# Peptides against a protein of PDB entry 2MBZ, part 31

Target 1, 143 residues: chain A of PDB entry 2MBZ
Amino acid sequence: GINLTPEEKFEVFGDFDPDQYEEEVRERWGNTDAYRQSKEKTASYTKEDWQRIQDEADELTRRFVALMDAGEPADSEGAMDAAEDHRQGIARNHYDCGYEMHTCLGEMYVSDERFTRNIDAAKPGLAAYMRDAILANAVRHTP

## One batch from the design tools (peptide; made by RFdiffusion4, then SolubleMPNN)

Design b1_p12_8_s3 (from b1_p12_8, 7 letters changed)
Fold by OpenDDE base, seed 3:
Structure b1_p12_8_s3 (fold): chain B 143 residues (1-143), chain A 12 residues (1-12)
Amino acid sequence: as target 1 above (143 residues)
Amino acid sequence: MNISLGLATLLF
């Protein structure tokens, strides 16, 4: 679990309660290498580490929204670069994330309404835009 | 496997 007080969790995650999903995540992915790597990395994370992760996510969100507002397609250089930064952020903070894994995550963003609702809070259609950018980025890096 | 932007990071 996340080693934060209830107050610290509220400060970092707001109204979203990550503990609500801990059992489901363990049940679905507890036997995978990705889960193991994530638990090993995050075991030492402080409040400021979690805040940094949230700040990075917010920055990436703003970047995608700006691309959408500018009318840039999801397979533009800008959108694919943002998707690549997203992939690398996952690798840095949680677990090794190859392009195939990343495309699976992108598909989850549009197929699981919990993710879709959370992501689209910033802008309607953002989850779909991200999924498309993630796929395009994977394609350009696959011979 | 789940990881998300900010709040969605923990949903696998």
Scores: peptide ipSAE 0.078, ipTM 0.765, DockQ to the pose 0.279; fails the geometry check
Fold by OpenDDE base, seed 2:
Structure b1_p12_8_s3 (fold): chain B 143 residues (1-143), chain A 12 residues (1-12)
Amino acid sequence: as target 1 above (143 residues)
Amino acid sequence: MNISLGLATLLF
């Protein structure tokens, strides 16, 4: 699991406990390269590392919400750039994330209600907007 | 704190 004290976990994740999903994640993805890479990388993460990851996620969320509020389409340059930054963030912090993998993640955001509810807490329709931006970004980077 | 995107990566 995440190598933080209960107090540190609360400071970083609040009432959400990522370790509650450890068994499910292992059962679904435990044999994938992505899972292995993530476990290897995060094993050394400090509280500051996890906080940085959360800060990056918060910033990206605000960025997508701002794009939606401005009426920018999900295939706009701004939305696609935000999607690209999301992909690169996953690659840096967790596991190698190509465009196909990223597209699969985007689809999961709208097909798994748990993800949809969590993401749309910031703004209704955000998960769908992200999925569409992720797809558009993948298309523009694929010959 | 909005941890939506962080949750997405943690839950795979």
Scores: peptide ipSAE 0.082, ipTM 0.768, DockQ to the pose 0.490
Fold by OpenDDE base, seed 5:
Structure b1_p12_8_s3 (fold): chain B 143 residues (1-143), chain A 12 residues (1-12)
Amino acid sequence: as target 1 above (143 residues)
Amino acid sequence: MNISLGLATLLF
């Protein structure tokens, strides 16, 4: 899994243990290109790399929350730009993420209770807002 | 500490 010591894992992820999901991830996605790409990329990641990924995710979360608090619709330019940055972040850090893949991820955020609970911990309705922004961003980039 | 969006996307 993640090549960090227990202490480093705690410093980066706190009480969350990503390794507890390794078996489920392998069962669901182990034969996909996305899984293979992610394993290949993350194999060389250091503590600093994982911390950067966490920081980027936190920044994106704050950005979406700020948009919601400002009353910006999910199909606003600001929300769609945040969705685009999310897509590009996945592509850089984990696996190739086109607009079709991104929309599938967005739907998963609202259809899987575990995702919804984790995302909405920042703000109720955030998962749905992100899904809508992801869809809108995909539409504006599809002729 | 909350789970990051990136980790959630990867794990589920």
Scores: peptide ipSAE 0.080, ipTM 0.762, DockQ to the pose 0.382
Fold by OpenDDE base, seed 1:
Structure b1_p12_8_s3 (fold): chain B 143 residues (1-143), chain A 12 residues (1-12)
Amino acid sequence: as target 1 above (143 residues)
Amino acid sequence: MNISLGLATLLF
């Protein structure tokens, strides 16, 4: 699991304990390369690493919310660039994330109520907006 | 449950 003390976990993740989902994640993805890569990368992560990941995620969330508030379409350059940064962040921190994988993640964000509810906590409709931006970004990078 | 985008990645 996450190699942090309970105090460090709380400082980084708040009341959310990612280790509570370890079994489900293993059941869903345990035999994938993505899972292996993620476990290998995160095994050495410090509190500072996890905090950086959270900060990057928060920044991206704010960026998407700002785009939505400005009325920018999900297929705008700004939204697609945000989606690309999201994909690259996953690749740097967890596992190789191609555009196909990214679109699958986007679809999960709107099809799994747990993801939708948690993402939309920042702004209603954010999950759908992100999904659409992810799809648009994938399309523009399709040969 | 509050999942940030970063934590969403943790859950795949």
Scores: peptide ipSAE 0.105, ipTM 0.771, DockQ to the pose 0.409

Design b1_p12_8_s4 (from b1_p12_8, 7 letters changed)
Fold by OpenDDE base, seed 1:
Structure b1_p12_8_s4 (fold): chain B 143 residues (1-143), chain A 12 residues (1-12)
Amino acid sequence: as target 1 above (143 residues)
Amino acid sequence: MNVSLGLATLLF
């Protein structure tokens, strides 16, 4: 699990406890390279590391929301660049995330209501917008 | 604090 004290967890994640999903994540992904890589990377993460990850996520969320508010389509260069940054962030912090994996994640964001609810807390429709941007970004990087 | 994207990565 996350190697933080309860206080540190609250400071970084607020009321959300990612360890509540550890069993489900293990059941779904426990035998994958992605899971192994994530466990290896995050095992040494400090509070500061997790905070950095959350700060990056917050910034990216703000970017997507701003794009939506501006009426930029999800297949705009700005939206696709944000999607690319999202993919790269996953790759740096958790596991190798190719465009196929990223696309699958995007689909999960709209098909699993738990993800949809969590993401759309920032703005209704954000999950769908992100999914579309992820798809567009994958397409532009596909020969 | 908006942790939506971070949570997405954590939950795969």
Scores: peptide ipSAE 0.084, ipTM 0.763, DockQ to the pose 0.517
Fold by OpenDDE base, seed 2:
Structure b1_p12_8_s4 (fold): chain B 143 residues (1-143), chain A 12 residues (1-12)
Amino acid sequence: as target 1 above (143 residues)
Amino acid sequence: MNVSLGLATLLF
């Protein structure tokens, strides 16, 4: 699991407890390369590392929300660039994330209500917007 | 703290 004290976990993740999902994640993805890579990378992560990851997530969320508020379509350059940064962030912090993998994640954001509710807490429709941006970004990078 | 995107990576 995440090698943080309960206090550190609270400071980084607040009321969200990632440990609650360890068993489900293992059951669903435990035999995948992505799972192995993520476990290997995160095993050495410090509180600072996890905080950085959360900060990056917060920044990206604000960026997507701003794009939506501005009326930018999900296939705009701005939205696709944000999607690309999201993909690269996953690749850097967790596991190799190609465009096909990324599109699968995008679909999960709208098909799994837990993800949808969590993401849309920032802005209704954000999960769908992200999914569409992720798809558009994948298309432009896969001629 | 918005953990929406962090949650996405944690749950794959």
Scores: peptide ipSAE 0.081, ipTM 0.761, DockQ to the pose 0.519
Fold by OpenDDE base, seed 3:
Structure b1_p12_8_s4 (fold): chain B 143 residues (1-143), chain A 12 residues (1-12)
Amino acid sequence: as target 1 above (143 residues)
Amino acid sequence: MNVSLGLATLLF
């Protein structure tokens, strides 16, 4: 799990409780390389590290919302670049994230109500927009 | 703060 005090967790994640998902994550992915890599990387993370990760996520959210507000399609250069930055952020902070894995994450955003609810809190339809941008970015990088 | 992308990294 995340080695922060309850107070630190509240300061970083607010009303979101990552601990409620720990058992589910372990049951679904505990035997994968991605899970192992994530546990190894995050074991040394401080409150400042987690705050940085959340700040990066907020920045990407603002970029996607701005693209939607501007009427840019999800397969625009701007939207695909934001999707690429999202993929690279996961790779940097947690685990190697190839385009196939990233595509699976995008599908989860629209198929798991928990993700859809959290993402669309920023703007209705954002989860679907991000999924489409992730797919487009994967396609443009396919030989 | 939006935790949506943080959720994705935890539940992948």
Scores: peptide ipSAE 0.083, ipTM 0.763, DockQ to the pose 0.542
Fold by OpenDDE base, seed 5:
Structure b1_p12_8_s4 (fold): chain B 143 residues (1-143), chain A 12 residues (1-12)
Amino acid sequence: as target 1 above (143 residues)
Amino acid sequence: MNVSLGLATLLF
């Protein structure tokens, strides 16, 4: 699991408890390269590392919300760039994330109600917007 | 603190 004290976990994640999903994640993905890479990378993460990851997520969320509020299409250059930054952030912090993997994550945002509810807490329809931006970004990078 | 984007990396 995440190597933080209960107090540190609360400071970083608030009411969200990532450890409550540990068993499900292991059952579904425990034998994948992505799972192994994530476990190896995050094993050394400090509170400051996790806080940075959360700050990056907050910034990207605000960026997508701002694009939606401005009426920018999900296949706009701005939205696709935000999707690319999201992909690169996953690759940097967790596991190798190519465009195929990224599109799978995007589809999960709208097909699993737990993801949809969590993402749309920032703005209704954000999960679908992100999925569409992720797909558009993958298309522009695939000849 | 918004953990929406991090959720995808945790649950796959």
Scores: peptide ipSAE 0.083, ipTM 0.764, DockQ to the pose 0.511

## One batch from the design tools (peptide; made by RFdiffusion4, then SolubleMPNN)

Design b2_p13_1_s1 (from b2_p13_1, 6 letters changed)
Fold by OpenDDE base, seed 5:
Structure b2_p13_1_s1 (fold): chain B 143 residues (1-143), chain A 13 residues (1-13)
Amino acid sequence: as target 1 above (143 residues)
Amino acid sequence: MVGGALAFLGASL
Protein backbone atom coordinates (compact mmCIF):
# COMPACT_ATOMS: atom_id res chain seq x y z
CA GLY B 1 0.00 0.00 0.00
CA ILE B 2 0.84 3.68 0.15
CA ASN B 3 3.59 4.20 2.73
CA LEU B 4 2.12 7.20 4.55
CA THR B 5 0.78 7.74 8.04
CA PRO B 6 -2.98 8.19 8.41
CA GLU B 7 -2.39 11.91 8.94
CA GLU B 8 -0.26 12.21 5.81
CA LYS B 9 -2.83 10.27 3.79
CA PHE B 10 -5.54 12.66 4.93
CA GLU B 11 -3.40 15.69 4.08
CA VAL B 12 -2.76 14.40 0.55
CA PHE B 13 -5.97 12.55 -0.37
CA GLY B 14 -8.55 14.02 1.98
CA ASP B 15 -11.75 11.98 1.98
CA PHE B 16 -10.55 9.77 -0.88
CA ASP B 17 -9.10 6.51 0.46
CA PRO B 18 -7.02 4.69 -2.16
CA ASP B 19 -6.56 1.71 0.16
CA GLN B 20 -10.26 0.87 -0.22
CA TYR B 21 -9.52 -0.23 -3.77
CA GLU B 22 -6.38 -2.28 -3.10
CA GLU B 23 -8.09 -5.69 -3.15
CA GLU B 24 -10.14 -4.95 -6.27
CA VAL B 25 -7.08 -3.60 -8.10
CA ARG B 26 -5.16 -6.75 -7.21
CA GLU B 27 -8.02 -8.94 -8.43
CA ARG B 28 -8.40 -7.05 -11.73
CA TRP B 29 -4.79 -6.15 -12.57
CA GLY B 30 -2.55 -8.06 -10.16
CA ASN B 31 -1.05 -10.22 -12.91
CA THR B 32 -0.20 -7.31 -15.24
CA ASP B 33 3.13 -5.60 -15.83
CA ALA B 34 1.43 -2.27 -15.14
CA TYR B 35 0.51 -3.37 -11.63
CA ARG B 36 4.03 -4.61 -10.93
CA GLN B 37 5.64 -1.42 -12.25
CA SER B 38 3.29 0.76 -10.22
CA LYS B 39 4.00 -1.14 -7.01
CA GLU B 40 7.76 -0.95 -7.60
CA LYS B 41 7.76 2.79 -8.36
CA THR B 42 5.36 3.92 -5.66
CA ALA B 43 7.04 1.87 -2.92
CA SER B 44 9.62 4.64 -2.51
CA TYR B 45 7.25 7.60 -2.82
CA THR B 46 7.16 10.16 -0.04
CA LYS B 47 4.32 12.40 1.02
CA GLU B 48 5.83 15.07 -1.23
CA ASP B 49 5.81 12.69 -4.19
CA TRP B 50 2.13 11.87 -3.70
CA GLN B 51 1.32 15.55 -3.24
CA ARG B 52 3.09 16.36 -6.52
CA ILE B 53 1.04 13.68 -8.29
CA GLN B 54 -2.17 15.14 -6.86
CA ASP B 55 -1.12 18.65 -7.89
CA GLU B 56 -0.45 17.43 -11.43
CA ALA B 57 -3.90 15.83 -11.55
CA ASP B 58 -5.57 19.00 -10.27
CA GLU B 59 -3.80 21.09 -12.89
CA LEU B 60 -4.84 18.69 -15.63
CA THR B 61 -8.43 18.75 -14.37
CA ARG B 62 -8.45 22.55 -14.50
CA ARG B 63 -7.12 22.46 -18.07
CA PHE B 64 -9.83 20.08 -19.25
CA VAL B 65 -12.57 22.03 -17.47
CA ALA B 66 -11.32 25.27 -19.03
CA LEU B 67 -11.34 23.66 -22.47
CA MET B 68 -14.90 22.43 -21.97
CA ASP B 69 -16.05 25.82 -20.71
CA ALA B 70 -14.49 27.45 -23.77
CA GLY B 71 -16.39 25.05 -26.03
CA GLU B 72 -13.24 23.45 -27.42
CA PRO B 73 -13.93 20.03 -28.95
CA ALA B 74 -12.29 16.98 -27.40
CA ASP B 75 -10.27 16.52 -30.60
CA SER B 76 -8.87 20.06 -30.45
CA GLU B 77 -5.11 20.46 -30.19
CA GLY B 78 -5.51 21.76 -26.64
CA ALA B 79 -7.60 18.79 -25.51
CA MET B 80 -5.33 16.26 -27.21
CA ASP B 81 -2.26 17.89 -25.65
CA ALA B 82 -3.87 17.64 -22.22
CA ALA B 83 -4.57 13.96 -22.92
CA GLU B 84 -0.95 13.46 -23.95
CA ASP B 85 0.24 15.08 -20.73
CA HIS B 86 -2.05 12.72 -18.83
CA ARG B 87 -0.54 9.71 -20.61
CA GLN B 88 3.00 10.92 -19.95
CA GLY B 89 2.18 11.56 -16.30
CA ILE B 90 1.03 7.96 -15.89
CA ALA B 91 4.18 6.73 -17.64
CA ARG B 92 6.43 8.87 -15.43
CA ASN B 93 4.78 8.12 -12.11
CA HIS B 94 3.26 4.64 -12.38
CA TYR B 95 3.79 2.37 -15.39
CA ASP B 96 4.60 2.32 -19.09
CA CYS B 97 1.49 3.74 -20.73
CA GLY B 98 1.22 3.41 -24.49
CA TYR B 99 -1.66 4.76 -26.52
CA GLU B 100 -3.53 1.46 -26.45
CA MET B 101 -3.35 1.30 -22.67
CA HIS B 102 -4.38 4.93 -22.45
CA THR B 103 -7.48 4.36 -24.59
CA CYS B 104 -8.40 1.40 -22.38
CA LEU B 105 -8.19 3.65 -19.34
CA GLY B 106 -10.33 6.26 -21.09
CA GLU B 107 -13.01 3.65 -21.78
CA MET B 108 -12.94 2.61 -18.13
CA TYR B 109 -13.56 6.22 -17.07
CA VAL B 110 -16.95 6.13 -18.79
CA SER B 111 -17.87 2.46 -18.27
CA ASP B 112 -17.19 2.23 -14.52
CA GLU B 113 -19.65 4.53 -12.77
CA ARG B 114 -17.31 4.95 -9.80
CA PHE B 115 -14.65 6.51 -12.01
CA THR B 116 -17.26 8.57 -13.83
CA ARG B 117 -18.65 9.92 -10.57
CA ASN B 118 -15.23 10.75 -9.16
CA ILE B 119 -14.05 12.50 -12.33
CA ASP B 120 -17.33 14.32 -12.99
CA ALA B 121 -17.19 15.79 -9.49
CA ALA B 122 -15.12 18.55 -11.12
CA LYS B 123 -17.54 19.04 -14.01
CA PRO B 124 -20.40 16.93 -15.42
CA GLY B 125 -19.27 15.18 -18.58
CA LEU B 126 -15.55 15.51 -17.83
CA ALA B 127 -14.96 11.74 -17.93
CA ALA B 128 -16.52 11.49 -21.39
CA TYR B 129 -14.58 14.53 -22.57
CA MET B 130 -11.32 13.02 -21.32
CA ARG B 131 -12.12 9.68 -22.98
CA ASP B 132 -12.75 11.42 -26.28
CA ALA B 133 -9.57 13.50 -25.99
CA ILE B 134 -7.55 10.39 -25.10
CA LEU B 135 -8.91 8.60 -28.16
CA ALA B 136 -8.24 11.57 -30.43
CA ASN B 137 -4.69 11.88 -29.10
CA ALA B 138 -4.09 8.17 -29.72
CA VAL B 139 -5.42 8.47 -33.29
CA ARG B 140 -3.16 11.41 -34.17
CA HIS B 141 -0.13 9.45 -32.91
CA THR B 142 -1.00 6.24 -34.76
CA PRO B 143 0.60 5.75 -38.22
CA MET A 1 -5.37 20.02 -0.63
CA VAL A 2 -7.45 17.15 -1.98
CA GLY A 3 -6.39 15.97 -5.42
CA GLY A 4 -7.99 13.60 -7.89
CA ALA A 5 -4.89 11.84 -9.25
CA LEU A 6 -5.81 8.26 -8.35
CA ALA A 7 -9.30 8.61 -9.80
CA PHE A 8 -7.63 9.11 -13.19
CA LEU A 9 -5.08 6.28 -13.06
CA GLY A 10 -7.12 3.07 -13.33
CA ALA A 11 -4.85 0.07 -12.75
CA SER A 12 -2.29 2.27 -10.96
CA LEU A 13 -4.54 2.57 -7.91
Scores: peptide ipSAE 0.090, ipTM 0.768, DockQ to the pose 0.384; fails the geometry check
Fold by OpenDDE base, seed 1:
Structure b2_p13_1_s1 (fold): chain B 143 residues (1-143), chain A 13 residues (1-13)
Amino acid sequence: as target 1 above (143 residues)
Amino acid sequence: MVGGALAFLGASL
């Protein structure tokens, strides 16, 4: 799990408790390279590391919302670039995330109501927008 | 916070 004190966890994640999902994550991913890489990388993370990850995610969310508000399509250069940054962020912080994996994550965002609800808390339809941008980004990077 | 939670769950599940 995340090696932070309860206070540090609260400071970084607030009302979101990542420990609540540890068992489900293990059940779904426990035998994958992605899971192993994530466990190895995050084992050394400090509060500051987790805070950085949160800040990066918040910035990305704001970026997607701004694109939606501007009426930019999900297959615009701006939206695809945001999707690419999302993929790269996962790669840096958690595990090697190829375009296929990224598209699978995007589909999960719209298929799992828990993800949809969490994402759309920032803006209704954001999960679908992100999924579409992720798909478009994957397509443009596929030979 | 919402984005952070999103990234964490999205990367983990």
Scores: peptide ipSAE 0.095, ipTM 0.771, DockQ to the pose 0.468
Fold by OpenDDE base, seed 3:
Structure b2_p13_1_s1 (fold): chain B 143 residues (1-143), chain A 13 residues (1-13)
Amino acid sequence: as target 1 above (143 residues)
Amino acid sequence: MVGGALAFLGASL
């Protein structure tokens, strides 16, 4: 689990409690290499590390919203670059994230209503936009 | 902040 005090967890995640999903994550992913890698990497993370990860995710969200507001299609260079940065962020912080894995995550964003609702809180349709950008980025990197 | 929390779940942690 996350080695933070209850106070530190609240400061970083606010009302979102990652521990609520620990059992479900273990059930879905517990036998994967990605899960193992994530546990190994995050075991040493400090409060400052978790805060950095949160800040990076928020910045990417703002970037996608700005692209949508500008009317850029999800297969634009800007949207695909944002998707690539998202993939690389996962790779740095959690586990090796190939394009196939990334597309699976994108599909989860639109198929799991909890993800869709939370993502679309920033802007309606953002989850679908991100999924499409993730797919486009994967395609351009596949011969 | 929604983005960070979702990234955590999205990363299957």
Scores: peptide ipSAE 0.083, ipTM 0.768, DockQ to the pose 0.486
Fold by OpenDDE base, seed 2:
Structure b2_p13_1_s1 (fold): chain B 143 residues (1-143), chain A 13 residues (1-13)
Amino acid sequence: as target 1 above (143 residues)
Amino acid sequence: MVGGALAFLGASL
């Protein structure tokens, strides 16, 4: 789990408790290399590391929302660049994330209603937009 | 913290 005090967790995640999902995550993903890499890498993360990750995620969300509000299609350069930054962020912070893996994550965002609901809390249709941008980005980087 | 929560669950596994 996350090695933060309850107070630190509250400061970083607010009312969201990531530890509530640990068992389910292990059950669903525990046999994947991604899970192993993430657990090993994040085991050393400090409060500051987690805060940075949260800030990056929030920024990315705002960026996608802004693109949608501007009417930019999900296969626009701006949307694909945001998707690329998302992929690279995952690779840097959690686990090796190639374009295939990223596409799988994008599909999960729209196929798992819990993810869809959580993502779309920022803006309806955001999950689908992200999925489409992720796919477009993968295509352009896979000649 | 919608983005952060999303990234954690969706990306970190």
Scores: peptide ipSAE 0.088, ipTM 0.769, DockQ to the pose 0.482; fails the geometry check

Design b2_p13_1_s2 (from b2_p13_1, 6 letters changed)
Fold by OpenDDE base, seed 3:
Structure b2_p13_1_s2 (fold): chain B 143 residues (1-143), chain A 13 residues (1-13)
Amino acid sequence: as target 1 above (143 residues)
Amino acid sequence: MVGGAIAFLGAAL
């Protein structure tokens, strides 16, 4: 889990409570390398580390929203580059994230209503846009 | 921004 006080968690994540998903995540992913790597990396994370990660995620969200507002398609160079940065961010902070894994995450963003609702809070259709950009980025990096 | 946090943390949170 995240080693923060309830107050610190609120300061970083707001009304989103990651702990409510802990049991489900363990049931679905507990035997995977991704889960083990994430637990290992995040075990030492401070409030400042989590805040940095949150800031990086928010920056990417703003970047995707800006692309949508500009009318750039999800398979544009800009959108695919944003998707690549998203993948690399996951790799640095949580677990090795190849293109196959990233595509699975993108599909989850549109198939799990909890992810869709939370992502689309920034802009309606953002989850679908991100999924499409993630897929396009994976395709361009796969011979 | 709640959406960014959940998206970046991923399913293996």
Scores: peptide ipSAE 0.080, ipTM 0.762, DockQ to the pose 0.418
Fold by OpenDDE base, seed 5:
Structure b2_p13_1_s2 (fold): chain B 143 residues (1-143), chain A 13 residues (1-13)
Amino acid sequence: as target 1 above (143 residues)
Amino acid sequence: MVGGAIAFLGAAL
C-alpha cells in the first residue's frame, strides 16, 4: 500500500485517489505475481519515490500528446519508443512487465471506461493511441 | 500535468 499521509497523497496524486481502487484491485489481481511484486516494491516507497513515478508518467503523457499533435502514427518509432519506456517504467517501479502483460494493460486502457477517462483527460483518444503504440511495440519485439 | 501513473497501471494500484 501507499504509506503516505493524507497531505502527502494529495501533494503527489492531487484529485486522484488510489485508495478508492484498493479493494477492487485486490479482488481482480490479488492472486497474481504482479500484485505481489507491486506490494513488495512499493511498501518502501517514500513521497519522493511516488513523486518521481508521477513525474515519469507526466513526461510520458507529454510525449504521447506531442506525437498525436504532430500526426505521428501509433506505430511510429517515436510512439513505440514511448510505449517501450512505459513498459520499462512499470517493470522498474511495480512488477515484471513483459510484452504480453503490457498488451493486456493496453487493452484494459480502452475497455475500462475509468481508465479511458483518466488517460484521455490529457487528450481525447490518448488511451487508444497508447494501446495501439503498446501493441506495435510488442509486435516489433516479437521474434 | 495529467499523468498519474497509478491511474493506468492496473495491478500496480
Scores: peptide ipSAE 0.080, ipTM 0.762, DockQ to the pose 0.407
Fold by OpenDDE base, seed 2:
Structure b2_p13_1_s2 (fold): chain B 143 residues (1-143), chain A 13 residues (1-13)
Amino acid sequence: as target 1 above (143 residues)
Amino acid sequence: MVGGAIAFLGAAL
């Protein structure tokens, strides 16, 4: 799991405890390359690394919300750029994330109600918006 | 911390 003290975990993640999902994650994705890569990368992460990841995720969330509030379509350049940054962030922090993988993640955001609920806590419909932006971004980068 | 939690579960699986 995450190599942080309980206090550090609270400081970084607040009341959210990612370790509560470790068993399910292993059961569902434990045989994937993505899981292996993520476990290997994150094993060395410090509190500061996790905090940076959280900050990046929060910024991206705010960015998507702002786009939605502005009425920008999910296939707008701004939304697709945000999706691209999301993909690249996953690649840097967790595992190799091509456009196909990214679209699969987007679909998960709307098909797994737990993800949908957590994402939409920031703004109703955000999960669907992200999924659509991710798909649009993948399409524009497909040769 | 919604964004961070989302990224962790969504990105890190």
Scores: peptide ipSAE 0.081, ipTM 0.759, DockQ to the pose 0.480
Fold by OpenDDE base, seed 1:
Formats: structure tokens, sequence, C-alpha cells
Structure b2_p13_1_s2 (fold): chain B 143 residues (1-143), chain A 13 residues (1-13)
């Protein structure tokens, strides 16, 4: 699991407890390369690393929200670039994330209500917007 | 923390 004290976990993740999902994650993805890579990478992460990851994710969220507020379509260059940064962030911090994997994640964001609720906490419809941007970004990078 | 939490539901961990 995450090698942080309860205090550090609260400092970084607030009321969200990632440990409560550990069993489900293992059951769903425990035999995948993504899971193995994530466990290997994150095993050495410090509190500062996790905080950086959270900050990056929050920045991306704000960026998507700003695009939505501006009325930019999900297949705009700005939205697709944000989706690309999201993909690259996953690849850098967790596991190799190709465009196919990314589109699968996007679909999960709208099909799993827990993800939808969590994402849409920032703005209603954000999960769907992200999914659409992810799909558009994948399409433009498909030869 | 919205984006960060996404990673912990199995998407990124």
Amino acid sequence: as target 1 above (143 residues)
Amino acid sequence: MVGGAIAFLGAAL
C-alpha cells in the first residue's frame, strides 16, 4: 500500500481513503501489467510525491473545468491537449498508458458511478467531458 | 483532490 502515516495520508488525500479500495483494485486489476507497474513505481513514493500527483491532478481538473466554462467542445485542441496531459501523467506516475488504455479509463469514468460522482464534484458533466476529450485525443493520435 | 482520487479507484493504482 501507500507508505504514509495516517496523518500524512490525511494531509495529502483529505477525507478520501485510498486504502478502502485496495482490495477491489487488486481483484479487478491485480493480474495486469498496469497494476504491477503501479505497485513498483509507487512503492518508493514519498508524501511529497503523492502531493505532487494530487496537485497535478487538481490542475488538470481546473483546466478541464475552465474549458467547459468557456464553452470549448471536448474535441477542441485545448480539451484534447488536456486529455493528452492526463494520459502522460498516468504514464509518468503510475503505469504505461497507451491511447487504448486511456479510452478504457474514460469509459470507466462515465460507467462507474463512483468515478462519475467523484469527478463531477468539480463540475457536473465533467466526467463525460473528459471521456469525450480522451476519445477525441485518441482518435487524433491514431494513424 | 478530484483528479487524484480518480487514480485510487483502480484507474491509476
Scores: peptide ipSAE 0.078, ipTM 0.758, DockQ to the pose 0.482

Design b2_p13_1_s3 (from b2_p13_1, 8 letters changed)
Fold by OpenDDE base, seed 3:
Structure b2_p13_1_s3 (fold): chain B 143 residues (1-143), chain A 13 residues (1-13)
Amino acid sequence: as target 1 above (143 residues)
Amino acid sequence: MVGGMLAFLGSSL
């Protein structure tokens, strides 16, 4: 789990309770290398580390929203670059994230209503836009 | 991104 006090968790995550999903995460991913890597990396994370991760996610959200508002297609250079930064962010903070893994995550954003609802809170259709950008970015990096 | 928190379900584990 996340090594924070209840007060620290509230300060970083607000009304979202990450502990609510601990069992599901372990059941779905507990036997993967990604899970092992994530546990190893995050074991030493401080409140400041988790806050940084949230801030990075917020910045990326703003970038995608700005692209959508500007009418840029999800397969534009700007959108694909944002998707690449998203992939690299996962790699830095959690686990090695190749393009195949990234496309699977993108599909989850539109197939799991919990993800869709939370992502689209920033802008309706954002989850689908991100998924499409992730797919486009994977394609351009495939020989 | 509240979705970043939910990424624990698969994105961030």
Scores: peptide ipSAE 0.074, ipTM 0.759, DockQ to the pose 0.416
Fold by OpenDDE base, seed 1:
Order: structure tokens, then C-alpha cells, then sequence
Structure b2_p13_1_s3 (fold): chain B 143 residues (1-143), chain A 13 residues (1-13)
């Protein structure tokens, strides 16, 4: 789990409590390499590390929203680059995230209403836009 | 992601 005090957790995540999903994540993915990698990496994370991760996520969110507001297609270079940065961020912070895994995550963003609601809090349709950008980015990197 | 699901598969978003 997140090795922070309740106060630190609130400072970083606000009303969102990532630990409330730990059991479900373990049940669904506990036997995967991705889960193991994530547990190993995050075990040493400080408050500053988690804050950095949140800041990166927020920046990426703003970037996607700006692209949407500008009317840029999800398969534009800008949107695909944002998707690539998203994938790389996952890889650095959590677990090895190839393009196949990334596309699966994108599909989850639109198929799991909890993710959809959370993502679309920034802008309606953002989850779908991200999914499409993730798919496009995967395609351009697949021979 | 604004307060996104940082839980495992929630990742950096």
C-alpha cells in the first residue's frame, strides 16, 4: 500500500484514497509481474515521490484537455505524443508498460465506469479521447 | 488525471 500517513495521503491525493482499491487490485492482478514490479517500486516512495507522480498526471490531463479543446484529433501527433508520455510515465513509476498493456488500460478507462467517471471529471469524454490516443500511439509504434 | 486512480492499474493517471 501507500506508505504515507493519513495526512500525507490527503495532501497528495485529496479525497481519493488509492488504498481502498488495493484489495480489488490484488484479486485481479496479484499474480502478475506488473503487480510485483509496482509493489517493489512504490515500497520506497516518499510523499515527494507520490506528489511528483500526481503532478505528472495532472500535467498530462491538462495536456489532453487542451488538445480536445483545440479540436485536435485523438490520432494527431500531439495526442499520440501525450499518450506515449503516459505510457512512459507508467513504466517509470509503476511497471513495465508495453503498447499492448497500454491499449488494455485504455480500454479499461472506457469500460470501467469508475475509471471513466474519475477521468471525465476533468472533461467529459476525456477517457474516450485518451483511449483513442493510446490506440493510435500503439499503432504507429507497431510494425 | 485529476485525483486519478493511482492504484496499480490507475497508473500515472
Amino acid sequence: as target 1 above (143 residues)
Amino acid sequence: MVGGMLAFLGSSL
Scores: peptide ipSAE 0.082, ipTM 0.763, DockQ to the pose 0.364
Fold by OpenDDE base, seed 5:
Structure b2_p13_1_s3 (fold): chain B 143 residues (1-143), chain A 13 residues (1-13)
Amino acid sequence: as target 1 above (143 residues)
Amino acid sequence: MVGGMLAFLGSSL
């Protein structure tokens, strides 16, 4: 579904190949509103759009790693703000992402080993840290 | 790249 040449895909995603997961995503989520919204939004995305999305992901990763290195708890304001930015990024680029959906994604980050390996490549335990920050952010916005 | 679509999107990709 990504309208990029093989060369462009390599320039943006490097060794990560999102296309290898397309069939599984369709099988698991193809009948959801999130999938339909994402497909509709991303249909017009250019290489520059995908690059921006990757840059945003990298920036967020660095931010979480810095928080962990500083010893900030996952329920600190800094960590919760990073989680909120993560949620808003998903909503802006892909599909409506409320706090309930966001917490489900956080749980998947620690339950699916593929997500865990991908996230923890930046720093061991990052997936769990993100999950905890996502949950804390959801709690503070749901009194 | 440190981040990735799989890590960022969850159910989307």
Scores: peptide ipSAE 0.080, ipTM 0.759, DockQ to the pose 0.391
Fold by OpenDDE base, seed 4:
Structure b2_p13_1_s3 (fold): chain B 143 residues (1-143), chain A 13 residues (1-13)
Amino acid sequence: as target 1 above (143 residues)
Amino acid sequence: MVGGMLAFLGSSL
């Protein structure tokens, strides 16, 4: 799992406990390349690495919220660019994330109520907005 | 906001 002390985990993740979901993640994803890659990459991550990942996620969330507040459609250049940065962040930090995989993740954000609630805590409808932006970004990058 | 572990793994919420 995440090689941090309980104190470090609290400092980085706060109320979120990633260990709580480890068994379910292994059950659902354990035989995939994505899971393998993520385990390999994150095995060496320090507290500072995890903090950076959290900061990137927070910044991405703020960008999407700002786009929604500005009334930018999910297929706007700004929204699609934010989706692309999200995809690239996953690829950089965890596992190879192609556009098809990314669209599957986006769909999960709206089909799994746990994801929807957690994402929409920042702003109602954010999960759906992200899903739509992810799809639009995938479309513009594929024939 | 949305943490890194939240967004992409099937059950990391």
Scores: peptide ipSAE 0.079, ipTM 0.758, DockQ to the pose 0.321; fails the geometry check

